# Peptides against a protein of PDB entry 6RO1, part 152

Target 1, 216 residues: chain A of PDB entry 6RO1
Amino acid sequence: LGKEIEEYIHKPKYCLPFLQPGRLVKVKNEGDDFGWGVVVNFSKKSNVKPNSGELDPLYVVEVLLRCSKESLKNSATEAAKPAKPDEKGEMQVVPVLVHLLSAISSVRLYIPKDLRPVDNRQSVLKSIQEVQKRFPDGIPLLDPIDDMGIQDQGLKKVIQKVEAFEHRMYSHPLHNDPNLETVYTLCEKKAQIAIDIKSAKRELKKARTVLQMDEL

## One batch from the design tools (peptide; made by RFdiffusion4, then SolubleMPNN)

Design b2_p25_4_s4 (from b2_p25_4, 10 letters changed)
Fold by OpenDDE base, seed 4:
Structure b2_p25_4_s4 (fold): chain B 216 residues (1-216), chain A 25 residues (1-25)
Amino acid sequence: as target 1 above (216 residues)
Amino acid sequence: EEEKLKEQREKALERMKELSEELAK
């Protein structure tokens, strides 16, 4: 269910209006979970698809993330890595592809105007930690329907299922609804199918673009 | 090369159809 929602919220069509400076966002890159960071800015980069010559706009958000100190030493050549659980880490401005945003918070923080000094970046970490202390059950998320205005029928159906499930779970806290795992599994399966459709659409678009270039 | 791209397109279309049918269930 959470992954299905993620597949909608990380789309530039939906999330770009909410990527203002100070917005809390969660960043995940494959196995690397950076946790919560703060949006600094975003940019649209023209990417030329190497195989089609078509301009595929890449959306990059600069996010202040807690990174491992080890990754900072190699930052010239390697992607930043998240701080280890036992590590303090260091806050760094990391360019992140928008599709790597796993969550967007309703919370916005005030950030220093100059993030070049380490102390200014670390002050933002303190602010994130303060927000986390205020929200022990988790940092509040933007509602994908009410806040983000996503009208996709697939998402609406997912949310309805989540709400119905949550209602049942809260109404019967002692019942491990065996359907919970089934609903999560179905939601994960649908999320995976949606990812696969998106991948297939990209492949189709690439194939079509190449065919169009050969026809020109 | 064009034939290979046509085949890839057909495979991608077929996958999209299958996945769309699975989402509709």
Scores: peptide ipSAE 0.023, ipTM 0.575, DockQ to the pose 0.012
Fold by OpenDDE base, seed 5:
Structure b2_p25_4_s4 (fold): chain B 216 residues (1-216), chain A 25 residues (1-25)
Amino acid sequence: as target 1 above (216 residues)
Amino acid sequence: EEEKLKEQREKALERMKELSEELAK
């Protein structure tokens, strides 16, 4: 369900009005999760589809992201990669296709006017970390209906399913925790459960491989 | 060693079952 909501919010027709300088956004590219970054600006690129001659506008957002220092040394030839968990990393302005935004926050930060100095870029990382400390349950997201004004009936059905699931979870006698998990918290829980299932499957496959090696 | 691996497999299967039941709700 969280992924289904993501498929709506990253569409240019919905998210572009919210991509102002200082907006917190989460960036994910395939296997690379950059986490939370800050919008610097966005641009519309005219792309002509080679086969139809139709103008298919590409939207690129420049996002200040924590990048691996190793990837930045090769930045002339390779795309920036996220900092490793144990790495300090370096904040860099990275051009990102708008559809790679996995989340958009209601929070906007002040950003320095000049992002050329490393210290100015790293000050933004400190600001992100301070916001994360203030929100232990996660950085607040824009509501897709109330904040973003998305009227798509498919999204409304997804939200209704999440609310119905919440209601069932809270009505279950084993779940005495009255914490009104926001639609987002349930989507995060479902996403986490899917990750945990994938992890458990990998662990089972590893355990099976080890057991098969001991039987040889 | 083999008993510990069996126990880990059982725990992982039980966790997968619980997670799958939560996802199916």
Scores: peptide ipSAE 0.024, ipTM 0.584, DockQ to the pose 0.010
Fold by OpenDDE base, seed 1:
Structure b2_p25_4_s4 (fold): chain B 216 residues (1-216), chain A 25 residues (1-25)
Amino acid sequence: as target 1 above (216 residues)
Amino acid sequence: EEEKLKEQREKALERMKELSEELAK
């Protein structure tokens, strides 16, 4: 159910007006959960679909994310990786496709104008951590209907189902309805599996490209 | 080097098969 909401909010049609500098956003790229980052800016890129020649605009948001130090040392061509839980990491401005935004917060931070200095980037991490301390139950999300103005009836039905399930979960004396944990866990498992399949496909494609170069 | 790449390809294919079977459940 949370993922079904995500499929609406990450659409450029809905989220672009809220991607102002300083907006807290959550970024997930396949198996890589970067957690909460801060929007720096966004840009529209012209993309031509290779098969149809149709112009399909790509939206890229630059997000200040906590990255592993290892991913920063590796060549500019490697995708940034999230910091490990026990790692300090380093805040870096990462170009992210808008559809990789898994959540958008109502919170907007003040950010330094110049993010080139490491100290300025790390100061933003401190600000994120302060927000997380103020919201122990999680950083507040934009309401997709009230804040984002999404009028899609499919989304309204999803939200109604979520609210009904939450109400049932809280009204049942056994808060551990194994069915709700199973639905969230099943949705998380299905998404993790879809991510893992996509990762495995990329690894296969890379391996195939290298093998084809050795056969030539 | 070729053997390591073949082994990586086989492991990736096995993972894809396992994941596809898990998605079909």
Scores: peptide ipSAE 0.025, ipTM 0.565, DockQ to the pose 0.010
Fold by OpenDDE base, seed 2:
Structure b2_p25_4_s4 (fold): chain B 216 residues (1-216), chain A 25 residues (1-25)
Amino acid sequence: as target 1 above (216 residues)
Amino acid sequence: EEEKLKEQREKALERMKELSEELAK
């Protein structure tokens, strides 16, 4: 259900009006979960589909994200990697395809005008962390219908299902609804898969580092 | 030794692809 909502939210036709500087967004690229970052700007890039010659515009949002220091030391050609949970990381402006936005917050932060200094970028991390402290149950999301104006009937049905599910969860907190267990097990499975992807990426990075050392 | 590392890299890439496809479901 959360993924189904995401499939609507990340569409440029819906999310672009909300990608103002300072908007909190969550970025996920495959198994790389960057968590919450802050929109710096966005741009439209012309893309030509190789097979049809059709112009398909690509939307790229520059997002200030907490990145691993290792991803910064390696050549400018390496895709940024999220900071490990145990590392401080460094805030970097990362170009992100708009469809990789997994969530959009109602919260907007003030960002420094100059993000070139590391201290200015790290100050934004402090602001994100402060917002997270204020919202222990999670950073507030834009409402897809009321805030984003999405009129899609499919989304309305998904939201109705979510509301019905939430109502059931809150009304029967102790009821082991077998459907609830199924949803939890699916969520746990997805969480485990995400951990496994992170592990596989670490293994790949180790293998790559060894190969690069042998080529020097 | 280099061939073994290449093979390990390919296996890790394949596993990441499979896991990514499972996450997309």
Scores: peptide ipSAE 0.026, ipTM 0.561, DockQ to the pose 0.012; fails the geometry check

Design b2_p25_5_s1 (from b2_p25_5, 12 letters changed)
Fold by OpenDDE base, seed 5:
Order: structure tokens, then sequence, then C-alpha cells
Structure b2_p25_5_s1 (fold): chain B 216 residues (1-216), chain A 25 residues (1-25)
């Protein structure tokens, strides 16, 4: 279900209007999870399909990502690799195919005008980490219907199934169906993200109420 | 920098405001 939604979100038809500089995006390439990065810019490239000769436009987004230092030493010949969990890593601008975007956030950050200095790139990592601290339950996503305006009936049906599944999971905590566990772990992550979005919305409402009370 | 932290705080406050407006609908 989460993967089915991703297949709609990463389509250029839907996501391109939201790939503004400073947009938080999650990048995953096969086994490599870069986590959250920041959009710098995007470009359209012409591609010719080898079998049909048809022009199929490829979209490349430059994303500031946390990369391993080892991959940077070989950066001229090797693809960037994500930083290890125990590694500090380094923020690098990486060209990413748009279909490798696994998530798009509602959050947009200010980015430095010049990203050539390491310190300017690392400042963006601090900003991402600050956002992550404010959203312990996860960085808020763009709503595919309400924010992105996707009218696809297939997506609406997937979302309805997710919502119905989440509702059933929360209404019946005792259904330990083992086949539910894998869908449940994805839907618990998503429902935990939705509860966490709702809780983060409540805690944001509380924290805003507290911040408004402290400014009062 | 302090200016970057303030800009981040201001943007987070704008996001929070937009989220509250969407929570009122």
Amino acid sequence: as target 1 above (216 residues)
Amino acid sequence: SAAEEEAIKKKLAEIDKKMEEKLKE
C-alpha cells in the first residue's frame, strides 16, 4: 500500500510542481536509503527510447543528500552512497532521477545561495535535523489529494483501503493476524505516521499554544 | 548562523500556521 502510493507521487505529472528549491524529499535507490534531503533544482533531459525512437523526457532533480565520505573520494567514477548510521557523512548535491523520490514533504527550507562551501551544505543538514526533532513522529508529507491535487481513482482507492485498514487496526488491536504484521508494519509505520502527524499536529498545536503562551 | 536559525524558525512558524489553517477546515 505505501509503495503503491509512492508509484503515483514520483510521477513527473504530479510531483514536478512541488520540486521547488528547499523542498524536503526522501531519496531511495534500490538498497540505498539516503533518507531526507533538500531539493536544489531540477532539469528536463531529452531521452530517446531505444526501441521506438520516441522522445521520452527524463527529469533529474539535484538533491542535497547526506553521503558517505568514502563515496566522495571516488566521486568522479562512483555513484554517491548514503552515510552509514554511525558516520557523520557529508552533504553533497546529487543528481537524482525523479522516480527515485520515495516521499515529498510539505516542508520547504531556506537553502544557502552558494552550496560550494562544505559549511553551507552542512548547515542544511542541521536544518533537516531540527525539523526531524520538531516532528518526532516523522516529517510531514504532502497530501497526494489535498496538496498535490491528484485525481486518479486508483490512488483514491488505495488511500481509502489504507484508511479503512488503519481504522480496522486501531478498532481491533487484538487481530494478531501474522499476514497483517507485514502490512501492519507498513501501515503501522504509515498509521503511526498518520497518528504521529495527528499527534505532531496536536503537539504542534500544544507547542504553538505553549509558544503563544510564552510570547504572551 | 543565528540568522539562518531565525529564518528556519520563521519558516517552521509559517508551516505551523498553514497546518493550523488546514486543521480548521
Scores: peptide ipSAE 0.025, ipTM 0.365, DockQ to the pose 0.038; fails the geometry check
Fold by OpenDDE base, seed 1:
Structure b2_p25_5_s1 (fold): chain B 216 residues (1-216), chain A 25 residues (1-25)
Amino acid sequence: as target 1 above (216 residues)
Amino acid sequence: SAAEEEAIKKKLAEIDKKMEEKLKE
């Protein structure tokens, strides 16, 4: 259910108005979870679809993320990797496709005007950690209906199901309800299947590109 | 393959259906 909400909030038509400098966002790229970062800016890039010649605009948000120091030593062409749990890491401005935003917070931070110095970037990490300490149950999210103004009926149905499930969880002290474990397991399976579909689509696209190159 | 993608989509739909059934209980 949380993933179904994610499928709405990462759409440019909904999230772009909220991608102001200082906005807290979560970034996830495939298996790489960067956790919470801070929006620096966003840009619209023109992308040409290779087969149709149609212009498909790509939205790129620059996000200050905690990255592995090891990944930063490699050339600017390699994708940044998230810091390991036991690693301090380094805050870096990373260009992120908007659909890789897994969450958007109601919280906005003040960010230094100059993010070139490492100390200025690292000060933002300290601010994120302070916010996390203030919210032990998690950093507050933008409400997709009340804050983001999403009117999609599919989303409303998902939210109603979540609320009904939460209400049942609190009303039944069934901490040990095998049904809860089943729902979590189903959510994890759904997540894994969605990753597998994305992987299969990428492989198909690569295979088609290779076939088109061999026919030339 | 396109067939694998369709099989995965079918499995996803089956999981969604099971989740909906569990949310109705």
Scores: peptide ipSAE 0.007, ipTM 0.328, DockQ to the pose 0.017; fails the geometry check
Fold by OpenDDE base, seed 2:
Structure b2_p25_5_s1 (fold): chain B 216 residues (1-216), chain A 25 residues (1-25)
Amino acid sequence: as target 1 above (216 residues)
Amino acid sequence: SAAEEEAIKKKLAEIDKKMEEKLKE
């Protein structure tokens, strides 16, 4: 279900309007999980499909990502690799194909104007870590319907299934409690509170996104 | 920079305040 949502959000027609500088995004490339990074900019590159000769535009987003220092030594020849869990790593601006974005946050950070100094890049990591500390349940995501305006019925069905599944998942621990009705009501309340918290977080995000846009 | 960290902290504090205000509704 989460992966099915990802298949929508990473489409350029949906995500490009939200790839402003400072946007938190999660990047995955095959087996490489970079985790959360920050959008620096994006560009459209002309690509010719090798088999059809058709112009297929490639969208590349430059993302500040925590990279392995080992991979950076070979950066001229090798793709950047994510920092190991035990490694401090180094924040680097990495060109990423837009379809490799696994998540897009509601949160936008301030980015230093000059990202050439290591300290400026590492300051962004500190900012990401601070956001992560503020959101122990995970960094808030853009809502694909309410925030991103995706009207696809397939996505709506997926979201409905996710919501139903979340409701069931929250209700499932309650099925073993002899006070099923009270716990079900508490789980419905908790699910509703989670929805309300999610909605409140969305509205807060909308309000903050608007405020951040007004401050730019 | 300390100024950028302060700006981030200020934004996060505004965020927290707005979250608290919405949690009270």
Scores: peptide ipSAE 0.015, ipTM 0.335, DockQ to the pose 0.052; fails the geometry check
Fold by OpenDDE base, seed 3:
Structure b2_p25_5_s1 (fold): chain B 216 residues (1-216), chain A 25 residues (1-25)
Amino acid sequence: as target 1 above (216 residues)
Amino acid sequence: SAAEEEAIKKKLAEIDKKMEEKLKE
């Protein structure tokens, strides 16, 4: 269910108005979880689809993220990697595709005007850590309906199911209903299957496009 | 393939049905 909500939130049509400088966002790229970072700015890049000539705008957000020092040495050729849990890491401004935002916080931080000095970037990490200390149950999220104004009926149904599930989970604190773990596991499987379907559909569309180009 | 899409849709529908059944219990 949480992953189903993420599929709405990361859409540019919903999240772009909330990507102001200083906004806390969570970034995940495949297996790489960067955790919480801070929005510096965003830009719209014109992407020309090679086959249709149609302009498909790509939205890139520059996010200050905690990166491994090892990945920074190879930064000329490789994408930044998240810092290991035991590593201090270094805060870097990383260009991130908007669809890689897994969460958006209600919290906005003040950021230094100049992020070129390492000390200014590391000061933002201290600010993130201070926010995390204030919110032991996790950094507060934007409400997708009340804060983000998402009117999608599919999302409303997902939220209602989450709320009903959470209410059952909290109203039965002693009932580790073995059904609860099963429902979570089923929701995760459903979310993974939905991702796999989207991936397979994209691959099929690419394969069809290649086949159409070979027939021309 | 269209057959793979249909098989995946069927699996999703089965998962949805199982979730709805478990949410009614």
Scores: peptide ipSAE 0.015, ipTM 0.391, DockQ to the pose 0.015

Design b2_p25_5_s2 (from b2_p25_5, 9 letters changed)
Fold by OpenDDE base, seed 5:
Structure b2_p25_5_s2 (fold): chain B 216 residues (1-216), chain A 25 residues (1-25)
Amino acid sequence: as target 1 above (216 residues)
Amino acid sequence: KEEEEKEIKKKLEEIDKKMEEKLKE
């Protein structure tokens, strides 16, 4: 159910108004969880769909993320990787596709105007850690309905299901309702299928791009 | 690949249906 909410939040039509400098966001890419980072800016790139000639705008957000030092040394050829839990890492400004945002916080931080110095970037990590200490149950999220104004009936149904589930969990604390484990298992399966669809779509897009390059 | 995407979409719809049925019980 949480992953179903993510599929609405990362859509440009909903999240772009909230991608102001200093906004806390979570970034996840193909199993790489960067955790919480801070929005620096965003840009709209014009992309032409190869098959229709239609302009499909690609939205890129620059996010200050905690990256592994190993990945930064190879940054000329490889995408940045998240810092390991035991690693200090380094805060870097990473260009991220908007659909890779897994969460958006209600919290905005003040960021240094100049992020070129390492000390200025690392100061933002300290600020994130201070926010995490203030919110032991997790950094506050934007409400998709009340804060983001999402009117999608599919999202409303998901939220109603979450609320009904939470209500059942609180009203029947002693019953391991065998239905609860089954609902969790179904949610995990749905989440895995959504990952598989995204992977298949990316592979299809790569295959089409290769075919178009062979026709040039 | 398009067939695989259709099959995955069908599996998603089946899971959604099963979830809705279990939420009504």
Scores: peptide ipSAE 0.018, ipTM 0.420, DockQ to the pose 0.016
Fold by OpenDDE base, seed 3:
Structure b2_p25_5_s2 (fold): chain B 216 residues (1-216), chain A 25 residues (1-25)
Amino acid sequence: as target 1 above (216 residues)
Amino acid sequence: KEEEEKEIKKKLEEIDKKMEEKLKE
């Protein structure tokens, strides 16, 4: 269910307005979980798809992330890697594709104007850690409906089912509720609906790209 | 940069509105 919400919020059309400098964001790249970082800036890159000639804009957000020191030595040739749990790591500005944002916080931090000094970057890590201490249950997220203004009915249905599931988990202490299978079936149906919505949105994007090419 | 951000935001909102209108047909 959390992954289904993620599939909405990481879309540029929803998240870009909230990627201001200082915004806390969570970054995941495949098996690499960087945890919470801070937005520095974002840029739009014109990408021409080599096979279709379609202009598919790539959105890149520069995020201060806690990286392993080993990955920094090879930073010219290799992708940054997250710091190990027991490693201090180093805060680095990493260019991240917007779709790799797994969460967006309601919290914004003040960041130094000059992030070239290591001490300035590490001060941001201290600020993140202070926020984490203040929120032991987790850093607060932007509400996708109330804060982000997402009007997608598919998302509303997902949220309603998450809330209903959470309510059932907390209200029914009976581990043996036969409704668990119904909830799993509903989760599978939700996953299918999310896939169908994603497919429909891809078709709409294709139709729109064709319309934009006809207007150029 | 802020103007470019606002323009991107506005274009994205227009895109979303057009997509929602097409999904309702």
Scores: peptide ipSAE 0.000, ipTM 0.243, DockQ to the pose 0.025; fails the geometry check
Fold by OpenDDE base, seed 1:
Structure b2_p25_5_s2 (fold): chain B 216 residues (1-216), chain A 25 residues (1-25)
Amino acid sequence: as target 1 above (216 residues)
Amino acid sequence: KEEEEKEIKKKLEEIDKKMEEKLKE
């Protein structure tokens, strides 16, 4: 259910107005969870779909993310990788496709105007950590209906199902319902499968591109 | 690879169906 909400909030139609500098956002790319980062800026890039010739605009948000030190060394050729849980990491400005935003917070931080100095970037990490300390149950999210103004009936049905499920969980305290762990496990499996599909599609596209180049 | 994509899609549909069934219970 949380993932069904993500499918709405990451759409440019809904999230772009909220991608102001300083907005806290959560970034996930396939198996890589960067956690919470801070929006620096946003840009629209023209993309031409190779098969249809139609202009499909790509939306890229620059997000200050905690990256592994290893990722920084290879930054010229490899995609940024999240810091390991035990690693301090380094804050880097990473271009992120808008559909990779898994959450958007109601919280906005003040960010330094110049993010070139490492100390300025690391100061933002301290600010994120302070927010996390203030919200032990998690950083507050934008409400998709009340804050983001999403009127989609599909989303309303999802939210109603979540609320009904939460109500059932709280009303049946003795049901350590193995069904909850199973629903979470099923949601995690669904996520993993969706990642695997996306990865497989990318590999297929790469393989087709290579095959087309070999036939040429 | 296309067969793997079809199998993965089928598994997703099965998971969605199981989730819907559990939400009705």
Scores: peptide ipSAE 0.016, ipTM 0.422, DockQ to the pose 0.016
Fold by OpenDDE base, seed 4:
Structure b2_p25_5_s2 (fold): chain B 216 residues (1-216), chain A 25 residues (1-25)
Amino acid sequence: as target 1 above (216 residues)
Amino acid sequence: KEEEEKEIKKKLEEIDKKMEEKLKE
Protein backbone atom coordinates (compact mmCIF):
# COMPACT_ATOMS: atom_id res chain seq x y z
CA LEU B 1 0.00 0.00 0.00
CA GLY B 2 2.76 2.47 0.87
CA LYS B 3 4.46 1.68 -2.43
CA GLU B 4 1.22 2.24 -4.30
CA ILE B 5 0.83 5.65 -2.71
CA GLU B 6 4.45 6.35 -3.65
CA GLU B 7 3.65 5.66 -7.31
CA TYR B 8 1.17 8.52 -7.23
CA ILE B 9 2.98 11.10 -5.13
CA HIS B 10 6.24 11.00 -7.10
CA LYS B 11 4.46 11.91 -10.34
CA PRO B 12 5.38 15.46 -11.42
CA LYS B 13 1.69 16.18 -12.04
CA TYR B 14 1.05 15.90 -8.31
CA CYS B 15 4.28 16.63 -6.44
CA LEU B 16 5.80 19.64 -8.27
CA PRO B 17 3.72 22.27 -6.44
CA PHE B 18 5.04 20.92 -3.12
CA LEU B 19 8.74 20.90 -4.01
CA GLN B 20 9.46 24.29 -2.46
CA PRO B 21 12.84 25.06 -0.90
CA GLY B 22 13.04 23.60 2.59
CA ARG B 23 10.51 20.78 2.00
CA LEU B 24 11.56 17.51 3.60
CA VAL B 25 11.61 14.66 1.11
CA LYS B 26 12.75 11.06 1.24
CA VAL B 27 14.97 9.87 -1.59
CA LYS B 28 15.51 6.31 -2.74
CA ASN B 29 17.53 5.30 -5.76
CA GLU B 30 17.28 1.57 -6.42
CA GLY B 31 19.14 -0.03 -3.49
CA ASP B 32 20.35 3.30 -2.13
CA ASP B 33 18.18 4.81 0.60
CA PHE B 34 19.34 8.34 1.35
CA GLY B 35 16.60 8.83 3.92
CA TRP B 36 15.28 12.31 4.56
CA GLY B 37 16.73 15.29 2.76
CA VAL B 38 15.71 18.88 2.07
CA VAL B 39 14.62 20.35 -1.25
CA VAL B 40 16.87 23.17 -2.43
CA ASN B 41 15.27 23.84 -5.82
CA PHE B 42 13.82 22.10 -8.86
CA SER B 43 14.24 22.51 -12.58
CA LYS B 44 12.46 21.37 -15.68
CA LYS B 45 14.89 19.97 -18.20
CA SER B 46 13.77 19.73 -21.78
CA ASN B 47 14.84 16.28 -22.78
CA VAL B 48 14.57 15.69 -26.47
CA LYS B 49 14.13 11.98 -26.92
CA PRO B 50 17.00 11.22 -29.27
CA ASN B 51 14.88 9.13 -31.65
CA SER B 52 11.43 10.77 -31.72
CA GLY B 53 12.34 14.42 -31.36
CA GLU B 54 9.52 14.59 -28.80
CA LEU B 55 10.14 16.80 -25.82
CA ASP B 56 9.83 14.57 -22.78
CA PRO B 57 10.34 16.96 -19.89
CA LEU B 58 12.60 15.65 -17.16
CA TYR B 59 12.05 17.08 -13.73
CA VAL B 60 15.14 17.32 -11.57
CA VAL B 61 15.00 18.35 -7.93
CA GLU B 62 18.15 19.37 -6.12
CA VAL B 63 18.00 17.78 -2.69
CA LEU B 64 20.39 18.23 0.19
CA LEU B 65 21.21 14.64 1.16
CA ARG B 66 23.54 12.94 3.62
CA CYS B 67 26.19 11.34 1.43
CA SER B 68 29.15 9.08 2.07
CA LYS B 69 32.47 10.93 2.20
CA GLU B 70 34.03 8.19 0.11
CA SER B 71 31.45 8.76 -2.61
CA LEU B 72 32.21 12.48 -2.63
CA LYS B 73 35.87 11.94 -3.51
CA ASN B 74 34.77 10.50 -6.85
CA SER B 75 31.82 12.89 -7.19
CA ALA B 76 32.81 14.21 -10.59
CA THR B 77 31.68 11.06 -12.40
CA GLU B 78 29.92 8.81 -9.89
CA ALA B 79 26.47 9.14 -8.43
CA ALA B 80 26.45 10.14 -4.78
CA LYS B 81 25.93 7.26 -2.35
CA PRO B 82 24.12 7.49 0.97
CA ALA B 83 26.14 7.67 4.16
CA LYS B 84 26.60 4.38 5.98
CA PRO B 85 24.57 4.02 9.20
CA ASP B 86 27.70 4.40 11.34
CA GLU B 87 29.13 7.17 9.20
CA LYS B 88 28.63 10.85 9.95
CA GLY B 89 28.56 11.58 6.25
CA GLU B 90 28.41 14.96 4.58
CA MET B 91 25.41 16.91 3.36
CA GLN B 92 25.58 17.49 -0.39
CA VAL B 93 23.22 19.00 -2.92
CA VAL B 94 22.34 16.10 -5.20
CA PRO B 95 20.32 16.36 -8.41
CA VAL B 96 17.51 13.80 -8.13
CA LEU B 97 14.90 12.78 -10.67
CA VAL B 98 11.48 13.57 -9.21
CA HIS B 99 10.28 9.97 -9.55
CA LEU B 100 12.95 8.94 -7.00
CA LEU B 101 11.12 10.80 -4.23
CA SER B 102 9.63 8.09 -2.03
CA ALA B 103 7.97 10.46 0.43
CA ILE B 104 7.12 14.13 0.82
CA SER B 105 6.73 15.65 4.28
CA SER B 106 4.35 18.34 5.42
CA VAL B 107 7.38 19.84 7.21
CA ARG B 108 9.42 22.63 5.68
CA LEU B 109 12.74 23.75 7.13
CA TYR B 110 14.54 27.02 6.93
CA ILE B 111 17.67 26.54 4.87
CA PRO B 112 20.69 28.83 4.61
CA LYS B 113 20.71 31.00 1.50
CA ASP B 114 24.30 29.98 0.77
CA LEU B 115 24.81 26.22 0.80
CA ARG B 116 28.38 26.41 -0.55
CA PRO B 117 29.98 26.33 2.94
CA VAL B 118 30.11 22.84 4.48
CA ASP B 119 29.02 24.22 7.84
CA ASN B 120 25.82 25.63 6.33
CA ARG B 121 24.98 22.26 4.75
CA GLN B 122 25.76 20.40 7.98
CA SER B 123 23.52 22.79 9.92
CA VAL B 124 20.60 21.47 7.84
CA LEU B 125 21.45 17.92 8.94
CA LYS B 126 21.17 19.08 12.54
CA SER B 127 17.76 20.56 11.72
CA ILE B 128 16.61 17.27 10.14
CA GLN B 129 17.80 15.38 13.22
CA GLU B 130 15.89 17.79 15.47
CA VAL B 131 12.72 17.16 13.44
CA GLN B 132 13.29 13.41 13.70
CA LYS B 133 13.64 13.75 17.49
CA ARG B 134 10.33 15.64 17.62
CA PHE B 135 8.61 12.92 15.58
CA PRO B 136 9.82 9.59 17.02
CA ASP B 137 7.07 7.71 15.12
CA GLY B 138 8.28 9.22 11.86
CA ILE B 139 8.32 12.53 10.05
CA PRO B 140 4.75 13.54 9.09
CA LEU B 141 3.77 13.03 5.45
CA LEU B 142 1.70 15.18 3.15
CA ASP B 143 -1.75 13.73 2.76
CA PRO B 144 -2.07 12.78 -0.93
CA ILE B 145 -5.78 13.65 -1.02
CA ASP B 146 -6.20 16.49 1.45
CA ASP B 147 -2.83 18.21 1.02
CA MET B 148 -1.80 17.24 -2.51
CA GLY B 149 -5.30 17.22 -4.04
CA ILE B 150 -4.90 13.89 -5.86
CA GLN B 151 -8.32 12.90 -7.18
CA ASP B 152 -7.42 9.50 -8.59
CA GLN B 153 -10.08 6.96 -7.61
CA GLY B 154 -7.53 4.15 -7.48
CA LEU B 155 -5.55 6.05 -4.86
CA LYS B 156 -8.71 6.80 -2.85
CA LYS B 157 -9.56 3.11 -2.77
CA VAL B 158 -6.02 2.24 -1.69
CA ILE B 159 -6.13 4.80 1.11
CA GLN B 160 -9.54 3.57 2.25
CA LYS B 161 -8.14 0.06 2.47
CA VAL B 162 -5.09 1.29 4.40
CA GLU B 163 -7.30 3.19 6.82
CA ALA B 164 -9.59 0.22 7.27
CA PHE B 165 -6.58 -1.99 7.85
CA GLU B 166 -4.96 0.42 10.30
CA HIS B 167 -8.25 0.72 12.14
CA ARG B 168 -8.49 -3.07 12.41
CA MET B 169 -4.84 -3.34 13.44
CA TYR B 170 -5.20 -0.73 16.18
CA SER B 171 -8.58 -2.03 17.36
CA HIS B 172 -7.28 -5.59 17.72
CA PRO B 173 -3.64 -5.21 18.88
CA LEU B 174 -3.45 -8.80 20.17
CA HIS B 175 -4.97 -10.52 17.19
CA ASN B 176 -2.47 -11.54 14.65
CA ASP B 177 -5.43 -11.02 12.38
CA PRO B 178 -4.83 -13.37 9.46
CA ASN B 179 -6.27 -10.45 7.52
CA LEU B 180 -2.96 -8.65 8.16
CA GLU B 181 -1.23 -11.19 5.99
CA THR B 182 -4.01 -11.00 3.42
CA VAL B 183 -3.79 -7.21 3.33
CA TYR B 184 0.00 -7.34 3.12
CA THR B 185 -0.35 -9.93 0.38
CA LEU B 186 -2.92 -7.74 -1.36
CA CYS B 187 -0.64 -4.75 -0.92
CA GLU B 188 2.28 -6.69 -2.35
CA LYS B 189 0.10 -7.91 -5.22
CA LYS B 190 -1.11 -4.38 -5.84
CA ALA B 191 2.42 -3.06 -5.63
CA GLN B 192 3.40 -5.71 -8.15
CA ILE B 193 0.42 -4.74 -10.32
CA ALA B 194 1.50 -1.10 -10.07
CA ILE B 195 5.01 -2.09 -11.14
CA ASP B 196 3.55 -4.14 -13.98
CA ILE B 197 1.32 -1.22 -15.03
CA LYS B 198 4.33 1.08 -14.93
CA SER B 199 6.33 -1.41 -16.98
CA ALA B 200 3.47 -1.88 -19.45
CA LYS B 201 3.06 1.90 -19.76
CA ARG B 202 6.77 2.21 -20.44
CA GLU B 203 6.54 -0.50 -23.06
CA LEU B 204 3.47 1.17 -24.58
CA LYS B 205 5.30 4.48 -24.63
CA LYS B 206 8.27 2.79 -26.26
CA ALA B 207 5.99 1.08 -28.77
CA ARG B 208 4.30 4.39 -29.57
CA THR B 209 7.66 6.08 -29.89
CA VAL B 210 8.77 3.34 -32.27
CA LEU B 211 5.51 3.64 -34.23
CA GLN B 212 5.91 7.39 -34.46
CA MET B 213 9.44 6.85 -35.68
CA ASP B 214 8.20 4.49 -38.37
CA GLU B 215 5.57 7.00 -39.47
CA LEU B 216 8.25 9.55 -39.83
CA LYS A 1 4.36 -2.89 -34.33
CA GLU A 2 0.77 -1.68 -34.37
CA GLU A 3 -0.28 -5.19 -33.40
CA GLU A 4 2.27 -5.17 -30.57
CA GLU A 5 0.99 -1.80 -29.39
CA LYS A 6 -2.58 -3.10 -29.51
CA GLU A 7 -1.50 -6.18 -27.57
CA ILE A 8 0.33 -4.06 -24.97
CA LYS A 9 -2.70 -1.78 -24.73
CA LYS A 10 -4.94 -4.80 -24.27
CA LYS A 11 -2.62 -6.18 -21.57
CA LEU A 12 -2.63 -2.81 -19.86
CA GLU A 13 -6.42 -2.74 -19.93
CA GLU A 14 -6.51 -6.27 -18.53
CA ILE A 15 -4.13 -5.27 -15.74
CA ASP A 16 -6.21 -2.20 -14.96
CA LYS A 17 -9.33 -4.37 -14.93
CA LYS A 18 -7.66 -6.88 -12.60
CA MET A 19 -6.57 -4.04 -10.36
CA GLU A 20 -10.13 -2.71 -10.27
CA GLU A 21 -11.50 -6.18 -9.53
CA LYS A 22 -9.01 -6.62 -6.70
CA LEU A 23 -9.95 -3.20 -5.39
CA LYS A 24 -13.61 -4.31 -5.28
CA GLU A 25 -12.63 -7.36 -3.34
Scores: peptide ipSAE 0.013, ipTM 0.387, DockQ to the pose 0.015

